# Peptides against a protein of PDB entry 3V4L: the designs that were tried, part 114

Target 1, 386 residues: chain A of PDB entry 3V4L
Amino acid sequence: GQPLAKDKVALLIGNMSYWEHPKLKAPLVDVYELTNLLRQLDFKVVSLLDLTEYEMCNAVDEFLLLLDKGVYGLLYYAGHGYENFGNSFMVPVDAPNPYRSENCLCVQNILKLMQEKETGLNVFLLDMCRKRNDYDDTIPILDALKVTANIVFGYATCQGAEAFEIQHSGLANGIFMKFLKDRLLEDKKITVLLDEVAEDMGKCHLTKGRQALEIRSSLSEKRALTDPVQGAPCSAEALVRNLQWAKAHELPESMCLKFQCGVHIQLGFAAEFSNVMIIYTSIVHKPPEIIMCDAYVTDFPLDLDIDPKHANKGTPEETGSYLVSKDLPKHCLYTRLSSLQKLKEHLIFTVCLSYQYSGLEDTVEEKQEVNVGKPLIAKLDMHRGL

## One batch from the design tools (peptide; made by RFdiffusion4, then SolubleMPNN)

Design b2_p15_5_s4 (from b2_p15_5, 10 letters changed)
Fold by OpenDDE base, seed 5:
Structure b2_p15_5_s4 (fold): chain B 386 residues (1-386), chain A 15 residues (1-15)
Amino acid sequence: as target 1 above (386 residues)
Amino acid sequence: SAPKVELVSTSPELS
């Protein structure tokens, strides 16, 4: 019979905004496009941008809670990285310069923990460099991996080589994602799919002799990303997993705020990533005696590090939201919350209505506090540790 | 003109 997945779960991490290292661009587009493709494949996808070491550890731990016997687990990482002694290290955004293994997440440790969950398939897609870090001489003592015969690594580059992004005038994929995205929906054994991606990337004149896909696999069965999920959740654990994933993807409901002056504001929410939300406001009713009015959002929790210069923009693009702007309502003011993993408490903020009456020169303000609870990934309390 | 395509390494120069 066709192989069945008990469920399909993916964690996608894109690190770009490094503190002590060169900023990247491709991970934004790569995580977004891969999220949309994996959703078409019935994956439960958690997509996270710009994680610290602590936030990456918590994201991996929450991902491991979604894994169980016969579940397909996929980890994608795009960012800085290195490989020492056959161990792959993902570099968090807060990593020092130089970084060491103690500042980074070891992929082989994550694989060990996935093997303890008795997963049906383990896929690692590592869009990072595999160059040795000569500042780290630490040999990690890894426990022996189990012989599970369900492991696939797609490395964006060869051992000891660099991975590259394409910088041009606009948004672009990394080299690996550029070719992976064209084949990811194909009903093929995952190792055959990746081999075809390797052949396509090998034709790229830009990276020829600089970057090549490496496939490392121990996969005894014909497993594909297209394998159907086993029907309705047959176990209490499957129900808990579905509820836990649903919590991490719950947006606040759209609100109609009514001010004393008779102005009505629509307040809406959209997810760009599991840790990135767009808030938008629009005037839906204005009394005729009010000639001008604007609705601003302000007084955000300090943990979110919201720069007021990037809040309340006339376009999504002015907030740094280039990917979801087509799916947002037009003629709003937009604010991008890019660090929802830092939110310790409920998202409480103020909607400030500034307006002017016909024949009065003075502006009037009305304020309303809004509590939207914990949106998206903020429901997982990633800031508290597990 | 075709956009200049520059390849940037995702490996930082460590100091």
Scores: peptide ipSAE 0.162, ipTM 0.749, DockQ to the pose 0.735
Fold by OpenDDE base, seed 1:
Structure b2_p15_5_s4 (fold): chain B 386 residues (1-386), chain A 15 residues (1-15)
Amino acid sequence: as target 1 above (386 residues)
Amino acid sequence: SAPKVELVSTSPELS
């Protein structure tokens, strides 16, 4: 019979906004496009941008809680990275320069923990460099991996080589995702799919002799990302997994705010990623005696590091949101919350209405506090421990 | 002019 997945879970991490290292661009598009493709494959996807070491550890721990016997686990990482002694290290955005293994997440340690969950398939897609870090002389003594015969690594590049992104005049994929996305939905054994991606990458004249896909696998079974999820959640664990995933993707409900002047504001929410939300405000009713009015959002929790200069923009693109802008209502003010993982408390903020009456020169302000609870990834309480 | 495709390494410059 066709192999069945008990469930399918993916963690996608894209690190771009490094503090002490060169900023990247491709991970934004790569994580977004891969999220949409894996959702079409019935994966439960958590998508996270710009994580610190602590936040990456917590994201991996939460991902491991979703894994169980016969579950398909997929980890994708796009960002800076290195490989020492056959161990792959993902570099967090807060990593020092130079970074060491103590500042980074070891993929082989994550694999060990995934093997303890008796997973049906373990897929690692590593869109990072695999150069040696000569500042890290640490030889990790890894315990011997179990022989599970269900492991697949897709490395964007060969051992000791660099991975590249295509910088164009707009949004562009990394080299790996550019070719992976065209085949990801194919009903093929995952190693066969990755071999076809490797052949397509090999035709790219830009990366010829600089980057090539490397596949490492012990996969003895014909498993595919297209393998159907086993029917209705028969176990308490499957129900818990579904609820935990649903919490990480629950948006606040849209609200209609009514001000004393008779102005009505629609407040809406959109997810760009599991840790990135757009707030948008629109005037839905205005009394005729009010000639001008605008609805600003302010007084956000300090944990979110929101610069007011980047809030309340006339377009999603001015906030740095290029991917979901087509699905957003037009003629709003937009604010992008890019660090929802940092939210310890409820998302409480102020909606400020500034307006002018016909024949009055002075602007009037009315304010309402709004509590939307914990949106998206903030429901997982990833900060439990600081 | 064909848009210049520039390959940028995802390798951090270590100091």
Scores: peptide ipSAE 0.164, ipTM 0.746, DockQ to the pose 0.733
Fold by OpenDDE base, seed 2:
Structure b2_p15_5_s4 (fold): chain B 386 residues (1-386), chain A 15 residues (1-15)
Amino acid sequence: as target 1 above (386 residues)
Amino acid sequence: SAPKVELVSTSPELS
């Protein structure tokens, strides 16, 4: 019979906005496109951008809580990285220059912890460089991995080689995701799917002799990303897992705010990633005596590091939101919250209405405080250890 | 002229 997954869970991390290293661009598009494809495959997907070391550790811990016997686990990483002694290190955005293993997450340590969960399949998709870091002479003493015959690594590049992104005048994928996305929905054994991706990348004149996919696998069974999830959750643990994932993906409800002047504002929310939300405001009713009015959002929690210069934009693109702009209502003011993982408290902010009456020169302001609770990933309290 | 597609490494320059 076709193999069944008990559940399917994915953690996708895209690091771009490094503090001490060159900024990347591709991880934004790569994480977004892979999220949409894995959702079509009935994966529970957590998608996170621009994580610190601490935030990456907590994201991995929360991912491991979603894993259990017969669950399919997929970890994708796009960002800076290195490989020392056959160990793959993912580089957080706050990593120093030079970084060491103590500043980075070891993928083989994550694999060990996934094997302790008795997972049905472990897939690692590593879209990072695999050059040696000569500033890190530390030989990690890792515990021996169990023989589980269910491991697949797809490395975007060969050992000791670089991974590349395409710089174009617009949004572009990394090289690995460019080819992976075209095949990811195919009902094939995951190692066969990755082999076809390797062939497609090898035929490309841009990547030929610069980047090649490496597949490392112990997978003895015909497991595919298309394998159906076992029916309704029958265990208490499966119910808890479904509730935890649902909480991490729940948007605030859209609100209609009414001001004393008779202006009505629609306040709406959209998810770009599990830690990235767009707030949008629109005027849905205006009395005829009001000639001009605008609705701004302000007074965000300091933990979110919201620059007012990037808030309340006339387009989603002016906020840095290029991916979901087609799905947003038009003629709003837009604000992008890109660091929801940093939110310790409820998301409380002010909606400020600025307006002018016909025949009065003075602008009038009205304000309403809005509490939307903990949106998206902020419900997981990833900060509990700081 | 076809747009010049440049490949950029995702490797940091370490100091």
Scores: peptide ipSAE 0.166, ipTM 0.748, DockQ to the pose 0.667
Fold by OpenDDE base, seed 4:
Structure b2_p15_5_s4 (fold): chain B 386 residues (1-386), chain A 15 residues (1-15)
Amino acid sequence: as target 1 above (386 residues)
Amino acid sequence: SAPKVELVSTSPELS
């Protein structure tokens, strides 16, 4: 019969904003596009940008809680990385220069933990370099992997080689995602799909002789990303998984704020990623006696590390939000919260209305505090391990 | 002018 997935879960990590390393660009687009494709494939997708070592560990732990017997697990990583002794290391944004295995997440350790969950399929898509790190001669003593016949690795590059992004003046994919996205929805065995992606990459004149996809698999069954999810979640574990994923993707409801001056503001929320939310404000009613009126958001929790210079922008793009801008209302002020994984408390902030009456020179301010609870990934409380 | 496609390595030069 056609294989069935008990459920399908994906963790996508895109690290770009490194502290001690060159900044990347492609992971933003790659994680976003892959998220949208995997959602069309009925995956529960957690998408995270710019994680520290601690935040990456917690993201993996939360992902492993979503895994169970017969669940399809997909881990995608785009960022800096290396490979020592056949072990792949994902580099967190806070990794020192030089980094070592102690500062990084070992993919083979994650695979071991996924194998303990008796998953129906384990897919790793690693869009990172596979050069040796000569600053780390540590041979990780990895426990022997179980012989499970449902593992696929897609490495964006060959062993000992570099992975590349295409830097354009605009948004561009990494080389791997550029070809992967065109085939990802195909109803094919995942190893056959990746082999076709490898052929397409091999035809690219830009990457010919510089980057080639490597497929490592122990996949004895005809498993595809298109494999249907088994019907209604009847198990307590499946209900818990559905609830856990739903919590991580719950946006605050849009609010209509009313000020004493008679101005009405619409406050809205949009998810860019599981840890990235756009707040937008718009004036929906203004008395005719008010000539100037703006609605700013301020007084955010310090844990979010919000630079006020990047808040309250006239466009989503000025906040660094290029991907969801088409789905946002126009004529708002926009603020991008890019670090929701850092939020320990409720998201409380101030909406400040600045306005001027006709014939008065002085600007008047009214303020309202807004509590939106824990938005998106902040509901998983990734900090509880401290 | 065709946009210069620059391939940037996702490998930092470790220093």
Scores: peptide ipSAE 0.147, ipTM 0.738, DockQ to the pose 0.718

Design b2_p15_6_s1 (from b2_p15_6, 12 letters changed)
Fold by OpenDDE base, seed 4:
Structure b2_p15_6_s1 (fold): chain B 386 residues (1-386), chain A 15 residues (1-15)
Amino acid sequence: as target 1 above (386 residues)
Amino acid sequence: METKVVSTSPELKEL
């Protein structure tokens, strides 16, 4: 019979905004496009951008809590990385220069922990360099992996080689995601799908002799990303997993704010990623005596590190939100919250209405505090140490 | 007037 997944869960991490390393661009597009494709494949997808070491550890721990017997687990990483002694290290955005294994997440350690969950399939897609880090002489003592015969690694590049992004003036994929996205929805054994992606990369003149996909697998069954999820959640653990994932994807409800001057504001929310939300404001009613009227958001929690210079933009693109801009309402002011994983408390902020009456020179302000609870990933409380 | 399509070969940047 066709294999069944008990459930399908994916963690996608894209690191771009490094503190001490070259900034990247492709992980933004790659995580977003892969998220949309995996959602079409009935994956529960957590998508995270620009994680510190601590935040990456917590994201992996929360992902491991979503794994259980017969669940398909997929980890995607795009960012800086290295490979020492056959161990792959994902580099957090706060990693020092030079970074070492003590500053990085070892993929083989994550695999060990995934094998303890009795997963149905473990897929790693690693869009990072695989060069040796000569500043790290640490030989990691890894515990022996279990023989589970359900493991697939797709490495964007060969051992000891570089992975690349395309430098374009606009949005562009990394090399791996450019070819992966065209095949990801195919009903094929995951190793066959990745082999076809490797052939497509090998035909490309840009990548030929520079980057080649490596597939490393111990997959004894014909498992595909298209494999159907086994029906209604039959276990308490499956119900808990579904509730935990649903919490991590719950947006605040849109609000209609009414001011004393008779102005009505629509406050709305959109998810770009599990840790990235767009807030937008629009004037939905204005009395005729009010000639000018703007609705600003301000007084965000300090943990979010929101620069007011980047808030309240006339377009989503001016906030750095290029991907969801088509799905957003027009003629709003937009603010991008890119670090929801840092939110310890409820998201409380102020909506400030600035307006002018006809025949008065003075600008009037009215303010309303808004509490939207914990949006998206902030509901997982990733700051709670286990 | 031959429009030379300068195929700007996309520059690859290392990850």
Scores: peptide ipSAE 0.214, ipTM 0.604, DockQ to the pose 0.065; fails the geometry check
Fold by OpenDDE base, seed 1:
Structure b2_p15_6_s1 (fold): chain B 386 residues (1-386), chain A 15 residues (1-15)
Amino acid sequence: as target 1 above (386 residues)
Amino acid sequence: METKVVSTSPELKEL
């Protein structure tokens, strides 16, 4: 019969906004497009942007809690990285310059932990450089991997080589994702799918002799990303996994706020990523005696590091939200919360209505505090280890 | 007048 997955879980990390390293652009689009494709493949996807070392460790730990016997695990990473002695290191956004293995996540350590979960398939898609880091001569003593015959690595580039993003005037994919996305939905053994992606990338004149996809596999079975999930989750573990994933993707309910002046505000929420939410406000009712009114969001938790200059924009794009802008309601004020993983408490903020009456020059303000609980990834309490 | 569309070859940036 066709192989069945007990479940399918993916962690996607895109690091772009490095503190001490060159900023990237492709990981934004790559994580978003891959999230949408993996969701069509019935993956439970956690998608995270711009993680610190601590936040990356916690995201991996939470991902490992979703893994169990016969579950398909997929880890995608896009960002800076290096390879020393056959070990791949993912670079967090807070990594020092120069970075070392102690500041980075070792993919082979994650693989060891995935093998302990008795997973049905382990897929690593690494959209990062594989150059040696000459500032880190540490030879990691890795424990011997189990012979599970269920491992696939798709490296965006060859050993000792660079991976690239395409610099265009707009949003563009990395080279790897550009070709991967066109084939990802094909009902093929994952190694055969990646071989076809390698052939397509090999025809690209831009990367010829600079970047080539490398596939490393021990996969003895015909397993595909299209393999169906085993029917209704009857196990307690499958129920817990479904609840944890649902918890990490639960948006706050849309609210109708009523002000004393008779103005009604719609407050709405949209997910861009598991750690990125758009808040939007719209005037849904205005008394005729009020000539102008605007609804601003303010007084956010300090842990979110929200610059007021980027809040309350007339378009999603002015907040840095280019991907979900088509699905958002029009004629709102938009605020992008890009670091929901940092939220330790409930998301409490103020909605401030500024308005003017006909024939009065003075603006009036009314304020309402809003508590929306812990949105999206903030429900996982990734900070519980501090 | 042949408008040479200078196809600015997309610059590759290292990850």
Scores: peptide ipSAE 0.209, ipTM 0.605, DockQ to the pose 0.065; fails the geometry check
Fold by OpenDDE base, seed 5:
Structure b2_p15_6_s1 (fold): chain B 386 residues (1-386), chain A 15 residues (1-15)
Amino acid sequence: as target 1 above (386 residues)
Amino acid sequence: METKVVSTSPELKEL
């Protein structure tokens, strides 16, 4: 029969906004495009941008809670990284310069934990450099991995080499994602799919002799990313997994707020990533006696580091949202919350309506506090582990 | 005026 996945779960991490290292651009587009492709493949996708070491550890731990016997697990990482002694290290955004293994996440440790879950397939897609870090002399004594025939690594580059993004004016993919995205939906064994991606990358004049895909696999079975999920979740564990994933993807419901002056606003929410939400406001009713009115969102939790200068923009693009702007309603004010993983409490904020009556020079303000609970990834309480 | 489109080969940036 066709192989069945018990479920399909993906964690995608894109690190760009490094504190002590060169900022990247490609991970934004790469995580977004890969998220949309994996969703078409019936993956439960958690997509996270710009994680600290602590936030990356917690994201991996929450991902591992979604894994179980016969589940397909996919980890994608785009960002800075290195490889020492065959161990791959993902570099968090808060990593010091120079970074070391104690500041980074070891992919082989994650693989060990995935093997303990008896997963049906483990796919690692590592869009990072594999150059040796000469500042890290640590030899990780990894426990011997279990001999399993269900592991696939797609390294964006060969051992000891660099991975690259294309410097264009605007949004562009990394080199690996540029070729991967064109084949990812093909109903092929995952190693055959990656071999075809490697051939496509090898034909590109830009990458020839600079970057080459390396595939490492123990996969003896014909497993594909297209393999159907086994039907209705019949186990308690599958129900828990579905509920846990659903919590991480629950948006607040759109609200109609009514002010005392008779102005009505629509408040709406959109997910860009699992840790990135856009709030939008629009005036849906204005009494004729009110000549002008604007609805601003203010008083966000301090844990979100929301700069008021970047809030309440006339376009999604002015907030730094270039990917989902086409799917948003027009003629709103937009605010992008880019760090929902930092939210410890409920998302409480103020909607401030500023308005003017016909024949009065003074502006009037009305305020309503809004509690939307914990949106998206904030429901996982990634901070509770200390 | 021949606009020499200097095709600057896209610069690759290391990840």
Scores: peptide ipSAE 0.211, ipTM 0.597, DockQ to the pose 0.068; fails the geometry check
Fold by OpenDDE base, seed 2:
Structure b2_p15_6_s1 (fold): chain B 386 residues (1-386), chain A 15 residues (1-15)
Amino acid sequence: as target 1 above (386 residues)
Amino acid sequence: METKVVSTSPELKEL
């Protein structure tokens, strides 16, 4: 019969805004496009941008809580990385220069923990460099992996080689994601699908002799990303997993705020990623006596590190949101919250209405405080260990 | 005057 997954769970990490290293661009688009494709494949997807070492550790721990016997686990990483002695290291955004294994996440350690969950399939897609780090003399003593015959690695490049992004004037994919996205929905064994992606990369004149996909697999069964999820969650563990994932993806409901002057504001929320939310405001009713009227959001929690100069923009693109702009209402003011993983408390902020009456030169302000609870990933309390 | 089509081959940046 066709193989069944007990469930399908993916963690996608894209690191681009490094503190001590060159900034990247591709991880933004790559994580977004892969999220949308894996959702069409009935994956529960957690998508995270720009994580510190501590935040990456917590994201992996929360991902491991979603894994159980016969669950398909997929980890995707795009960012800086290295490979020492066949061990792959993902570099957090706060990593020092030079970084070492003590500042990075070892993928083979994550694989060990996934094997303890008795997963049905383990897929790693690593869109990072595989050069040796000559500043890290640490030989990791890894425990022997179990023989599970269900492991697939797709490396964006060969051992000891670089991975690349395409420099365009606009948003562009990394090389690996550019070819992976065209094949990912195919009903094929995952190793056959990745081999076709490797052929497509090898035929491209841009990538030929510069970057080649490496596939490492122990997968003995015909498992595909298209494999159907086993029917309604009958176990207590499956219900807990569904609730935990749902919490990490719960948006605040859209609100209608009413001011004393008779202005009504629609306040709305959109998810770009599990840790990135757009707030938008629109004037839905204005009395005829009010000639000018704007609705600003302000007084955000300090933990979110929001620069007011980047808030309340006339377009989503001016906030740095290029991907969800088509699905957002037009003629709003937009604010992008890019670090929801840092939120320790409820998201409380102020909506400020600035307006002018006909025949008065002075602007009037009214303010309302809004509490939206813990949005998206902030419900997982990724900070509980500090 | 041969218009050298400068093929702006997209520059690859290392990750």
Scores: peptide ipSAE 0.196, ipTM 0.598, DockQ to the pose 0.063; fails the geometry check

